# Designs tried in a protein design run: peptides against a protein of PDB entry 1Y0J. Part 35

Target 1, 39 residues: chain A of PDB entry 1Y0J
Amino acid sequence: EARECVNCGATATPLWRRDRTGHYLCNACGLYHKMNGQN

## One batch from the design tools (peptide; made by RFdiffusion4, then SolubleMPNN)

Design b2_p18_8_s2 (from b2_p18_8, 13 letters changed)
Fold by OpenDDE base, seed 3:
Structure b2_p18_8_s2 (fold): chain B 39 residues (1-39), chain A 18 residues (1-18)
Amino acid sequence: as target 1 above (39 residues)
Amino acid sequence: REAEIAERRRRFEEWLAK
């Protein structure tokens, strides 16, 4: 039930983000994906 | 004015989340 970052598995973050296909990412991973487009 | 700043911050964070 708890939301998890699809990249790092974190369950808590200052800001939940989503990638272009709708997967949830923690703030750090979301920014990483935004800048690089991939893991 | 503090309320207005908070609203702008919330909208920005919503944008960042996408």
Scores: peptide ipSAE 0.038, ipTM 0.413, DockQ to the pose 0.027
Fold by OpenDDE base, seed 1:
Structure b2_p18_8_s2 (fold): chain B 39 residues (1-39), chain A 18 residues (1-18)
Amino acid sequence: as target 1 above (39 residues)
Amino acid sequence: REAEIAERRRRFEEWLAK
């Protein structure tokens, strides 16, 4: 098994985040999502 | 010194995650 960012597909990140629906996002994409409200 | 930096980083990341 390997966790992947649902946005960019990254499998490694300093900090895993989750969007409002529970999908995993890498730190970078998570911050993007947080700021823009969309993946 | 490195421990101090790591601690600050952890706090910052936790803040960002909110």
Scores: peptide ipSAE 0.036, ipTM 0.407, DockQ to the pose 0.030
Fold by OpenDDE base, seed 5:
Structure b2_p18_8_s2 (fold): chain B 39 residues (1-39), chain A 18 residues (1-18)
Amino acid sequence: as target 1 above (39 residues)
Amino acid sequence: REAEIAERRRRFEEWLAK
């Protein structure tokens, strides 16, 4: 099994990020969450 | 040079992770 971004389902990213609850996000989605606090 | 670039990248990624 491969890690997946909980937002977009991507399995590869330059940098894995985590949201406030610990879920993994790809870099792009993580940045979105950082800036907006939601999906 | 490579070490310096790697360190810059590390710091940037650490910043992004927060």
Scores: peptide ipSAE 0.043, ipTM 0.423, DockQ to the pose 0.029
Fold by OpenDDE base, seed 4:
Structure b2_p18_8_s2 (fold): chain B 39 residues (1-39), chain A 18 residues (1-18)
Amino acid sequence: as target 1 above (39 residues)
Amino acid sequence: REAEIAERRRRFEEWLAK
């Protein structure tokens, strides 16, 4: 029941990010989505 | 000075998280 990135499933990250609807993303996935706007 | 730098970093991280 630990927090996990909705994109890659990671449970640990230097910085938790969130998408526009509030889902948690690890730092890497959050940056990727922000920069590219797609998976 | 250290506290000021830390605060700037925290604000940057909050910006990144959104």
Scores: peptide ipSAE 0.042, ipTM 0.421, DockQ to the pose 0.028

Design b2_p18_8_s3 (from b2_p18_8, 10 letters changed)
Fold by OpenDDE base, seed 2:
Structure b2_p18_8_s3 (fold): chain B 39 residues (1-39), chain A 18 residues (1-18)
Amino acid sequence: as target 1 above (39 residues)
Amino acid sequence: MEEERRRRRERFERWLRE
């Protein structure tokens, strides 16, 4: 078992973010997505 | 490493479409 960000592959983050379908993002990538909508 | 980055980008793009 090794969780990684679906976007950047990071395996460590201050906060794991998860979408409604179960994909994981690191905090940084999740915040980027939040700021840019669906980009 | 380039291939790995490409795969990650493609996974992210699929996620955005779902």
Scores: peptide ipSAE 0.072, ipTM 0.607, DockQ to the pose 0.231
Fold by OpenDDE base, seed 4:
Structure b2_p18_8_s3 (fold): chain B 39 residues (1-39), chain A 18 residues (1-18)
Amino acid sequence: as target 1 above (39 residues)
Amino acid sequence: MEEERRRRRERFERWLRE
């Protein structure tokens, strides 16, 4: 199975991000949650 | 399809609580 963003389920992104506990996020969701103190 | 969506939701909910 393909990697998915834990937030939106996207399987493709220009940049995979990870939060401090290792969950994968697409670039957009990663940036959003970083700015909101959740990444 | 429903199972995959459910699994994703549950994973996201766990992520939010951590």
Scores: peptide ipSAE 0.068, ipTM 0.572, DockQ to the pose 0.101
Fold by OpenDDE base, seed 1:
Structure b2_p18_8_s3 (fold): chain B 39 residues (1-39), chain A 18 residues (1-18)
Amino acid sequence: as target 1 above (39 residues)
Amino acid sequence: MEEERRRRRERFERWLRE
């Protein structure tokens, strides 16, 4: 299987991000989450 | 497409709650 962003479903990104619980996010969604201060 | 979008949103919402 291919890794995908838990939010947008993207399977390709310049940088994979991972939260403290291990879920993968593409760079864009990870930055959005970080900027909004959610967890 | 709409169903996939909904599934993705639901996964994200679960992730936020965990």
Scores: peptide ipSAE 0.072, ipTM 0.601, DockQ to the pose 0.186
Fold by OpenDDE base, seed 3:
Structure b2_p18_8_s3 (fold): chain B 39 residues (1-39), chain A 18 residues (1-18)
Amino acid sequence: as target 1 above (39 residues)
Amino acid sequence: MEEERRRRRERFERWLRE
């Protein structure tokens, strides 16, 4: 399986994150989402 | 490719709506 960040499309990251609905985010996008909410 | 870009955008938009 080729996982990709739902926001930026990155396929590699030091840490995969998931939102409350289970969508995968790269570490950077996950942190951004956490800090700024839905944006 | 346009199809890949479109699909990615659509996935992101769905993510935003949830």
Scores: peptide ipSAE 0.065, ipTM 0.563, DockQ to the pose 0.097

Design b2_p18_8_s4 (from b2_p18_8, 10 letters changed)
Fold by OpenDDE base, seed 1:
Structure b2_p18_8_s4 (fold): chain B 39 residues (1-39), chain A 18 residues (1-18)
Amino acid sequence: as target 1 above (39 residues)
Amino acid sequence: MEEEREKRRERFEKWLAE
């Protein structure tokens, strides 16, 4: 599996997250989106 | 949802069951 963060394109992260629609986000982007009410 | 976090929890649960 070659997963990529839909926000920044990263292919490696300490923790893969998913937004409310199921798109994959790296840990950093997931936290950012959560802070902004987007995840 | 945090997929890697969920996988980690699953590994822990399996460890507890051993």
Scores: peptide ipSAE 0.030, ipTM 0.420, DockQ to the pose 0.025
Fold by OpenDDE base, seed 3:
Structure b2_p18_8_s4 (fold): chain B 39 residues (1-39), chain A 18 residues (1-18)
Amino acid sequence: as target 1 above (39 residues)
Amino acid sequence: MEEEREKRRERFEKWLAE
């Protein structure tokens, strides 16, 4: 299995996040969406 | 939910219990 960030396509990150709909996000994208109110 | 964050927390709690 290879997890992939649904926003940027990254396959590696220091912290995998998951949005409210269950999609995986890398740490950077997860923080970006949280800060911009689009989590 | 942050899967890796949860795993990190679990490792930390395990460390504290040692």
Scores: peptide ipSAE 0.032, ipTM 0.422, DockQ to the pose 0.025
Fold by OpenDDE base, seed 5:
Structure b2_p18_8_s4 (fold): chain B 39 residues (1-39), chain A 18 residues (1-18)
Amino acid sequence: as target 1 above (39 residues)
Amino acid sequence: MEEEREKRRERFEKWLAE
């Protein structure tokens, strides 16, 4: 099995992030949510 | 030198993790 972004489903990213609930986000989604106050 | 670089890295990592 492969890790995937809970927001977009991506399985590859230069940097894995985590949301406030501990779920994994790709770098792009993590930054997007951070900038929009939706972490 | 390394101390300031480390502080910068720590701030960046904190920003990334928020």
Scores: peptide ipSAE 0.020, ipTM 0.369, DockQ to the pose 0.027
Fold by OpenDDE base, seed 2:
Structure b2_p18_8_s4 (fold): chain B 39 residues (1-39), chain A 18 residues (1-18)
Amino acid sequence: as target 1 above (39 residues)
Amino acid sequence: MEEEREKRRERFEKWLAE
């Protein structure tokens, strides 16, 4: 089992985030989406 | 909701208790 960021494909991150639909995002992408209102 | 977020909170709480 390997988790991947649905946005950039990263397999490792200091903090795994999850969007409203349940998809995993690395910390960086999660913050980026949050700042751009993409949740 | 987020595994790493939860782990981070747990580590922080442990640190506070030390």
Scores: peptide ipSAE 0.027, ipTM 0.419, DockQ to the pose 0.027

## One batch from the design tools (peptide; made by RFdiffusion4, then SolubleMPNN)

Design b2_p19_1_s1 (from b2_p19_1, 9 letters changed)
Fold by OpenDDE base, seed 1:
Structure b2_p19_1_s1 (fold): chain B 39 residues (1-39), chain A 19 residues (1-19)
Amino acid sequence: as target 1 above (39 residues)
Amino acid sequence: EEDLKIYEEMKARKPKPLP
């Protein structure tokens, strides 16, 4: 089995991140939403 | 630089809004 970013589908990343509900995000998508998300 | 690399990667991947 392989992990995938729920946003872009990437299967490889320097750092796996997670959203508030536990979904896995690649580093880029995680940072994007950290920068642009509401918090 | 790494920050630029990450930024370009974000743009290329066209991130979508999270749930």
Scores: peptide ipSAE 0.066, ipTM 0.591, DockQ to the pose 0.418
Fold by OpenDDE base, seed 3:
Structure b2_p19_1_s1 (fold): chain B 39 residues (1-39), chain A 19 residues (1-19)
Amino acid sequence: as target 1 above (39 residues)
Amino acid sequence: EEDLKIYEEMKARKPKPLP
């Protein structure tokens, strides 16, 4: 199966992350939201 | 450091709201 970042739609990332509710985020989006909060 | 670079790139791209 293919995985996508729920924020930006990226299908590849150095590290898959997940938000508090379990949504998959690429590394970049995960870090961004961690530091700046949800957009 | 690599993660920080990716972070800055994402910051510049201004990601859309999470669902």
Scores: peptide ipSAE 0.080, ipTM 0.615, DockQ to the pose 0.632
Fold by OpenDDE base, seed 2:
Structure b2_p19_1_s1 (fold): chain B 39 residues (1-39), chain A 19 residues (1-19)
Amino acid sequence: as target 1 above (39 residues)
Amino acid sequence: EEDLKIYEEMKARKPKPLP
């Protein structure tokens, strides 16, 4: 199986993160949303 | 240093607001 960041489509990341709804985000997008109060 | 690493990763991937 292949996992993708639901935000940017990245398939590889140093750390997979998840939003409050359970969607997978790459580290960058997860941190971006966390910093902006969206995760 | 870690902040810069995070910043560069974010810049490279160009994250955007979730729909």
Scores: peptide ipSAE 0.100, ipTM 0.628, DockQ to the pose 0.374
Fold by OpenDDE base, seed 4:
Structure b2_p19_1_s1 (fold): chain B 39 residues (1-39), chain A 19 residues (1-19)
Amino acid sequence: as target 1 above (39 residues)
Amino acid sequence: EEDLKIYEEMKARKPKPLP
């Protein structure tokens, strides 16, 4: 199995993050949503 | 507090908002 960002579908990132429910987000999407009060 | 490095990374990767 291959890990992918649940938001943008990216399969590679400098740092994998997780949302409040435990789903994986790439670094960019994780930071974006954190800064915008989403996820 | 806004981190400039984070801001630039976001602009480069163009992350999308959740639907």
Scores: peptide ipSAE 0.064, ipTM 0.587, DockQ to the pose 0.345

Design b2_p19_1_s2 (from b2_p19_1, 7 letters changed)
Fold by OpenDDE base, seed 4:
Structure b2_p19_1_s2 (fold): chain B 39 residues (1-39), chain A 19 residues (1-19)
Amino acid sequence: as target 1 above (39 residues)
Amino acid sequence: SEDQAIYEEMKARRPRPLP
């Protein structure tokens, strides 16, 4: 299976991010969680 | 773990962040 964002399921992004536990997030979701203190 | 449970929930919902 292709890598996917754990939040929205996107399989492509300009920049893959990861949270402190190692879960992959697309750039948009990673920034969202960062702004909300979740990353 | 709690984090894993949270992410499984997120994966099920798959909400997109608002612009």
Scores: peptide ipSAE 0.146, ipTM 0.631, DockQ to the pose 0.110
Fold by OpenDDE base, seed 1:
Structure b2_p19_1_s2 (fold): chain B 39 residues (1-39), chain A 19 residues (1-19)
Amino acid sequence: as target 1 above (39 residues)
Amino acid sequence: SEDQAIYEEMKARRPRPLP
């Protein structure tokens, strides 16, 4: 059972984040989406 | 900052559409 970032496919990250609908994002992608609102 | 560096790294990637 491995988690995967829905945006980039990363399976490891210093901090798992989630978008407003519950999708898992790695730290990097989560920060990117937080800043831009979308891809 | 560290977060800014991470952000810039992601800016250079080709992200996949979110479900």
Scores: peptide ipSAE 0.102, ipTM 0.643, DockQ to the pose 0.630
Fold by OpenDDE base, seed 5:
Structure b2_p19_1_s2 (fold): chain B 39 residues (1-39), chain A 19 residues (1-19)
Amino acid sequence: as target 1 above (39 residues)
Amino acid sequence: SEDQAIYEEMKARRPRPLP
């Protein structure tokens, strides 16, 4: 098993991000989540 | 910017509930 984005399931990203509760998000989803506050 | 391009690409990604 490998790390995966909790939003889109991606297993590779230029930069792993974390939401406020510590879950991993790929760079794209992390930026989206930050800007919109929702999935 | 690069981040904006990444953001736009994200819009087409498969969404699923956050844990």
Scores: peptide ipSAE 0.104, ipTM 0.640, DockQ to the pose 0.540
Fold by OpenDDE base, seed 3:
Structure b2_p19_1_s2 (fold): chain B 39 residues (1-39), chain A 19 residues (1-19)
Amino acid sequence: as target 1 above (39 residues)
Amino acid sequence: SEDQAIYEEMKARRPRPLP
């Protein structure tokens, strides 16, 4: 079981986030997604 | 803020297809 960010493929992050539909995002991509409303 | 700094640093990241 290896989790990865659905945006950038990173497998490690200080904080795992999830988008509106439940997909896992690394902290950086999660913040980017939040501010832009999309991947 | 720290979150804004992280956002700016990563704004060049390109999306990839969702599973």
Scores: peptide ipSAE 0.106, ipTM 0.640, DockQ to the pose 0.562

Design b2_p19_1_s3 (from b2_p19_1, 8 letters changed)
Fold by OpenDDE base, seed 3:
Structure b2_p19_1_s3 (fold): chain B 39 residues (1-39), chain A 19 residues (1-19)
Amino acid sequence: as target 1 above (39 residues)
Amino acid sequence: SEDEAIYEKMKAKKPKPLP
């Protein structure tokens, strides 16, 4: 199995992140989501 | 949805594929 960032498709990252609903994001995309999302 | 809108913005700023 190979994990991919749901946004950019990256298969490697210094830190895997997850959004509020559990989608896997690379570090950069995950930080963007965190910064621009609202609760 | 809120997340859908965020992902659209993300794809515009960080399009596939990233280096």
Scores: peptide ipSAE 0.279, ipTM 0.732, DockQ to the pose 0.100
Fold by OpenDDE base, seed 4:
Structure b2_p19_1_s3 (fold): chain B 39 residues (1-39), chain A 19 residues (1-19)
Amino acid sequence: as target 1 above (39 residues)
Amino acid sequence: SEDEAIYEKMKAKKPKPLP
């Protein structure tokens, strides 16, 4: 099976990231999530 | 949820797919 970004559906990225609940995000979506999420 | 709100904002601001 191929990994997909849960936000944009991308299947390729320079760096896979994960959100706080463990969903996979592409690099761009993961950075956006990190910058806009609350801690 | 907060995460869902963030995802909706991403979709509004950025075209897909993203690198």
Scores: peptide ipSAE 0.308, ipTM 0.747, DockQ to the pose 0.104
Fold by OpenDDE base, seed 1:
Structure b2_p19_1_s3 (fold): chain B 39 residues (1-39), chain A 19 residues (1-19)
Amino acid sequence: as target 1 above (39 residues)
Amino acid sequence: SEDEAIYEKMKAKKPKPLP
């Protein structure tokens, strides 16, 4: 695998995150998603 | 969907590189 953020395409990040459906996001994009999502 | 809307916002803030 060559993992990449589904939003920005980054291939490296200090922490890989996942959205609720399992898409991989870099730390920065994942945090943005988290802050703008609903619980 | 909600996630689609979030991703659109994310693209505006952190857009993918152009091909």
Scores: peptide ipSAE 0.159, ipTM 0.650, DockQ to the pose 0.137
Fold by OpenDDE base, seed 2:
Formats: sequence, C-alpha cells, structure tokens
Structure b2_p19_1_s3 (fold): chain B 39 residues (1-39), chain A 19 residues (1-19)
Amino acid sequence: as target 1 above (39 residues)
Amino acid sequence: SEDEAIYEKMKAKKPKPLP
C-alpha cells in the first residue's frame, strides 16, 4: 500500500488528514482545506 | 463545488509536483 495526498501527491506526512468526503490529504493540505472551507 | 475550489487554491499554494 502507498497512500498519497489527493492534492499534492505527497506520500509522507507528519499527520494524514481527510477531507469532508474522505479523501486523504497530507497535513499541510488538510490544514489548508480546513482553514478555507465552510462549516 | 466548494471542495473543488479549495483544491484549486491549495494547488496554487502547494502545486504538483512537490520537490
């Protein structure tokens, strides 16, 4: 298995995150998504 | 969708491929 960030393609990250639809994001992309999305 | 728009913005911030 080889997980990768759906946005930037990174295969390693300090913390894997998931967006609202369940896609895996690296920590940086996930934080960006979280900060710029609506609740 | 909102997520699509956010991803586009993220690509601008963290474009593919990364070093």
Scores: peptide ipSAE 0.264, ipTM 0.719, DockQ to the pose 0.102

Design b2_p19_1_s4 (from b2_p19_1, 8 letters changed)
Fold by OpenDDE base, seed 2:
Structure b2_p19_1_s4 (fold): chain B 39 residues (1-39), chain A 19 residues (1-19)
Amino acid sequence: as target 1 above (39 residues)
Amino acid sequence: SEEERIYEEMKARKPRPLP
């Protein structure tokens, strides 16, 4: 599958994360939004 | 920490709101 981070468009990451609705985030964006209480 | 480093890096990239 061709996965893409919904926040930055990255197609590769050491660890895929998900938001509350199941959309994919790269590790970096996932951590960013988690720290801001938006994941 | 690594988490903090990543956070600051992403902050500088002006990330958009999650859908």
Scores: peptide ipSAE 0.094, ipTM 0.601, DockQ to the pose 0.708
Fold by OpenDDE base, seed 4:
Structure b2_p19_1_s4 (fold): chain B 39 residues (1-39), chain A 19 residues (1-19)
Amino acid sequence: as target 1 above (39 residues)
Amino acid sequence: SEEERIYEEMKARKPRPLP
């Protein structure tokens, strides 16, 4: 039960990010949502 | 890299709201 990105399920990333509710996102997903005004 | 693959895959997918 390692940490997983709530968006894509990735278990490894250079940098873990979090959404507004505190759920973890991999760097790529976090950046994607940020670029699209979601995070 | 895996990060790049994930990023590009997301861009090609229909937007999904964060939980």
Scores: peptide ipSAE 0.106, ipTM 0.630, DockQ to the pose 0.427
Fold by OpenDDE base, seed 5:
Structure b2_p19_1_s4 (fold): chain B 39 residues (1-39), chain A 19 residues (1-19)
Amino acid sequence: as target 1 above (39 residues)
Amino acid sequence: SEEERIYEEMKARKPRPLP
């Protein structure tokens, strides 16, 4: 099994984040959505 | 860094909803 960011598909990141529904996001995508709202 | 590259790419990408 390999973890992937549900938004960009990245498999590696300094910090894994999770969205409100529990899906995994890489640090970059998590911060992007936090700063810009809904994508 | 890879993270910075991903972030910049996201800024230029057309918006789409999360799964």
Scores: peptide ipSAE 0.104, ipTM 0.627, DockQ to the pose 0.436
Fold by OpenDDE base, seed 1:
Structure b2_p19_1_s4 (fold): chain B 39 residues (1-39), chain A 19 residues (1-19)
Amino acid sequence: as target 1 above (39 residues)
Amino acid sequence: SEEERIYEEMKARKPRPLP
């Protein structure tokens, strides 16, 4: 099994985040989403 | 800050819309 960021496809990150619907995001994409409301 | 660096990097990458 392997986890991937649903946005950029990254498989490794110092911190896994999740969007409102539970999709996994790497730290970078999670921060981008948090600050912009999406992406 | 680290957060800002990461954010700016993401802006530059222009990631796809989240599903």
Scores: peptide ipSAE 0.085, ipTM 0.599, DockQ to the pose 0.676

Design b2_p19_2_s1 (from b2_p19_2, 8 letters changed)
Fold by OpenDDE base, seed 1:
Structure b2_p19_2_s1 (fold): chain B 39 residues (1-39), chain A 19 residues (1-19)
Amino acid sequence: as target 1 above (39 residues)
Amino acid sequence: DLEERAREIAARNPDVRLP
């Protein structure tokens, strides 16, 4: 169905990202995850 | 809304970090 950020549940984002396991993250959460190494 | 969903997810997963 509709894609959701696995971290915050957002369904809309300027850019969808994915974590190392393939889970979808919104841009903000993806950047946060990348910078901190974890959600 | 998004903030409500974020709170719900965070409540179910203490490891979730919301930017």
Scores: peptide ipSAE 0.075, ipTM 0.560, DockQ to the pose 0.154
Fold by OpenDDE base, seed 5:
Structure b2_p19_2_s1 (fold): chain B 39 residues (1-39), chain A 19 residues (1-19)
Amino acid sequence: as target 1 above (39 residues)
Amino acid sequence: DLEERAREIAARNPDVRLP
């Protein structure tokens, strides 16, 4: 199974992140979500 | 909407938790 960022759909990232509800996010989207509280 | 996108992704990735 290929993991995808739930925000941008990216399938590759130097670091997979997860939001508070467990959604996988690429590093960039994860940082954005963390800084802004939502994607 | 992240919830909808997450639902679609989760359907393909069982390890993704839904809100």
Scores: peptide ipSAE 0.066, ipTM 0.631, DockQ to the pose 0.112
Fold by OpenDDE base, seed 2:
Structure b2_p19_2_s1 (fold): chain B 39 residues (1-39), chain A 19 residues (1-19)
Amino acid sequence: as target 1 above (39 residues)
Amino acid sequence: DLEERAREIAARNPDVRLP
């Protein structure tokens, strides 16, 4: 199955991350989310 | 493309923020 970042729609990333609720995020969006505490 | 995907995702998520 094709994974997609729930924030930006990216389908490829150096590292897949997950937010607090388990949604998949690309590395960049995941880091942004972590740093700001929100999507 | 990815930009279009991002727009579609944003439409479903009002608080989407691109880094």
Scores: peptide ipSAE 0.093, ipTM 0.597, DockQ to the pose 0.155
Fold by OpenDDE base, seed 4:
Structure b2_p19_2_s1 (fold): chain B 39 residues (1-39), chain A 19 residues (1-19)
Amino acid sequence: as target 1 above (39 residues)
Amino acid sequence: DLEERAREIAARNPDVRLP
């Protein structure tokens, strides 16, 4: 399978993150989500 | 649509919980 950021669709990132419900996010989107509480 | 994309990802990742 291919992992994909649910927010921006990126398929590659230096660090995969997950939101509180388990959705995969690229590093950038994950940090944004963490800081703002939403994508 | 974020929810649609999340649903597609969830179909491949059983541990993903959709809102």
Scores: peptide ipSAE 0.084, ipTM 0.637, DockQ to the pose 0.092

Design b2_p19_2_s2 (from b2_p19_2, 10 letters changed)
Fold by OpenDDE base, seed 1:
Structure b2_p19_2_s2 (fold): chain B 39 residues (1-39), chain A 19 residues (1-19)
Amino acid sequence: as target 1 above (39 residues)
Amino acid sequence: ELEEKALEIAEKNPDVRLP
């Protein structure tokens, strides 16, 4: 269990997020994806 | 563009690290 953001590779974040298919995103990348719908 | 948007997000949310 060593989680990693699938977008930027970050291994630490104040809040882990998850996309529609269950992939983990750090807080920043998750917010970006939510705002724009894509990378 | 991820980097510019990340900057915007970080400015509004100081707890968020830039990706």
Scores: peptide ipSAE 0.060, ipTM 0.591, DockQ to the pose 0.100
Fold by OpenDDE base, seed 5:
Structure b2_p19_2_s2 (fold): chain B 39 residues (1-39), chain A 19 residues (1-19)
Amino acid sequence: as target 1 above (39 residues)
Amino acid sequence: ELEEKALEIAEKNPDVRLP
């Protein structure tokens, strides 16, 4: 259960998100990627 | 570069935890 954001490496977030390939993103990174398409 | 837009996202989304 040691989940990490594939973008920033965060291990804790109020809400886990996933990209189109199923990789986990923290809430902040997921929202940023949705808005801008890049990190 | 996520840092610039992170604050703006957080202002509108109080549940966002910044990386």
Scores: peptide ipSAE 0.062, ipTM 0.592, DockQ to the pose 0.078
Fold by OpenDDE base, seed 2:
Structure b2_p19_2_s2 (fold): chain B 39 residues (1-39), chain A 19 residues (1-19)
Amino acid sequence: as target 1 above (39 residues)
Amino acid sequence: ELEEKALEIAEKNPDVRLP
């Protein structure tokens, strides 16, 4: 099993997140999306 | 600048883990 952040392509992160549409994001990208509503 | 934003968010939100 492999996973990539749909925003930055990272394959490893302390915490996988998901956006409101279900796409996987690394912790950093997920936080930015959540707080700012954009990449 | 996601790393910088992540840090700022983490500082304001104790539930957030740094990347």
Scores: peptide ipSAE 0.048, ipTM 0.557, DockQ to the pose 0.082
Fold by OpenDDE base, seed 4:
Structure b2_p19_2_s2 (fold): chain B 39 residues (1-39), chain A 19 residues (1-19)
Amino acid sequence: as target 1 above (39 residues)
Amino acid sequence: ELEEKALEIAEKNPDVRLP
């Protein structure tokens, strides 16, 4: 079992986040999405 | 492994810190 950020493909991050639809995002991309809405 | 445990927790939480 492996996990990767649906936005950048990163497989490691200090903090995994999840968007409203349940997709996993690395910390950086999660914060980016939160601030800018989406992709 | 600890990695698997972390992933298991992540599946249930929208925001989780991994080792």
Scores: peptide ipSAE 0.046, ipTM 0.520, DockQ to the pose 0.037

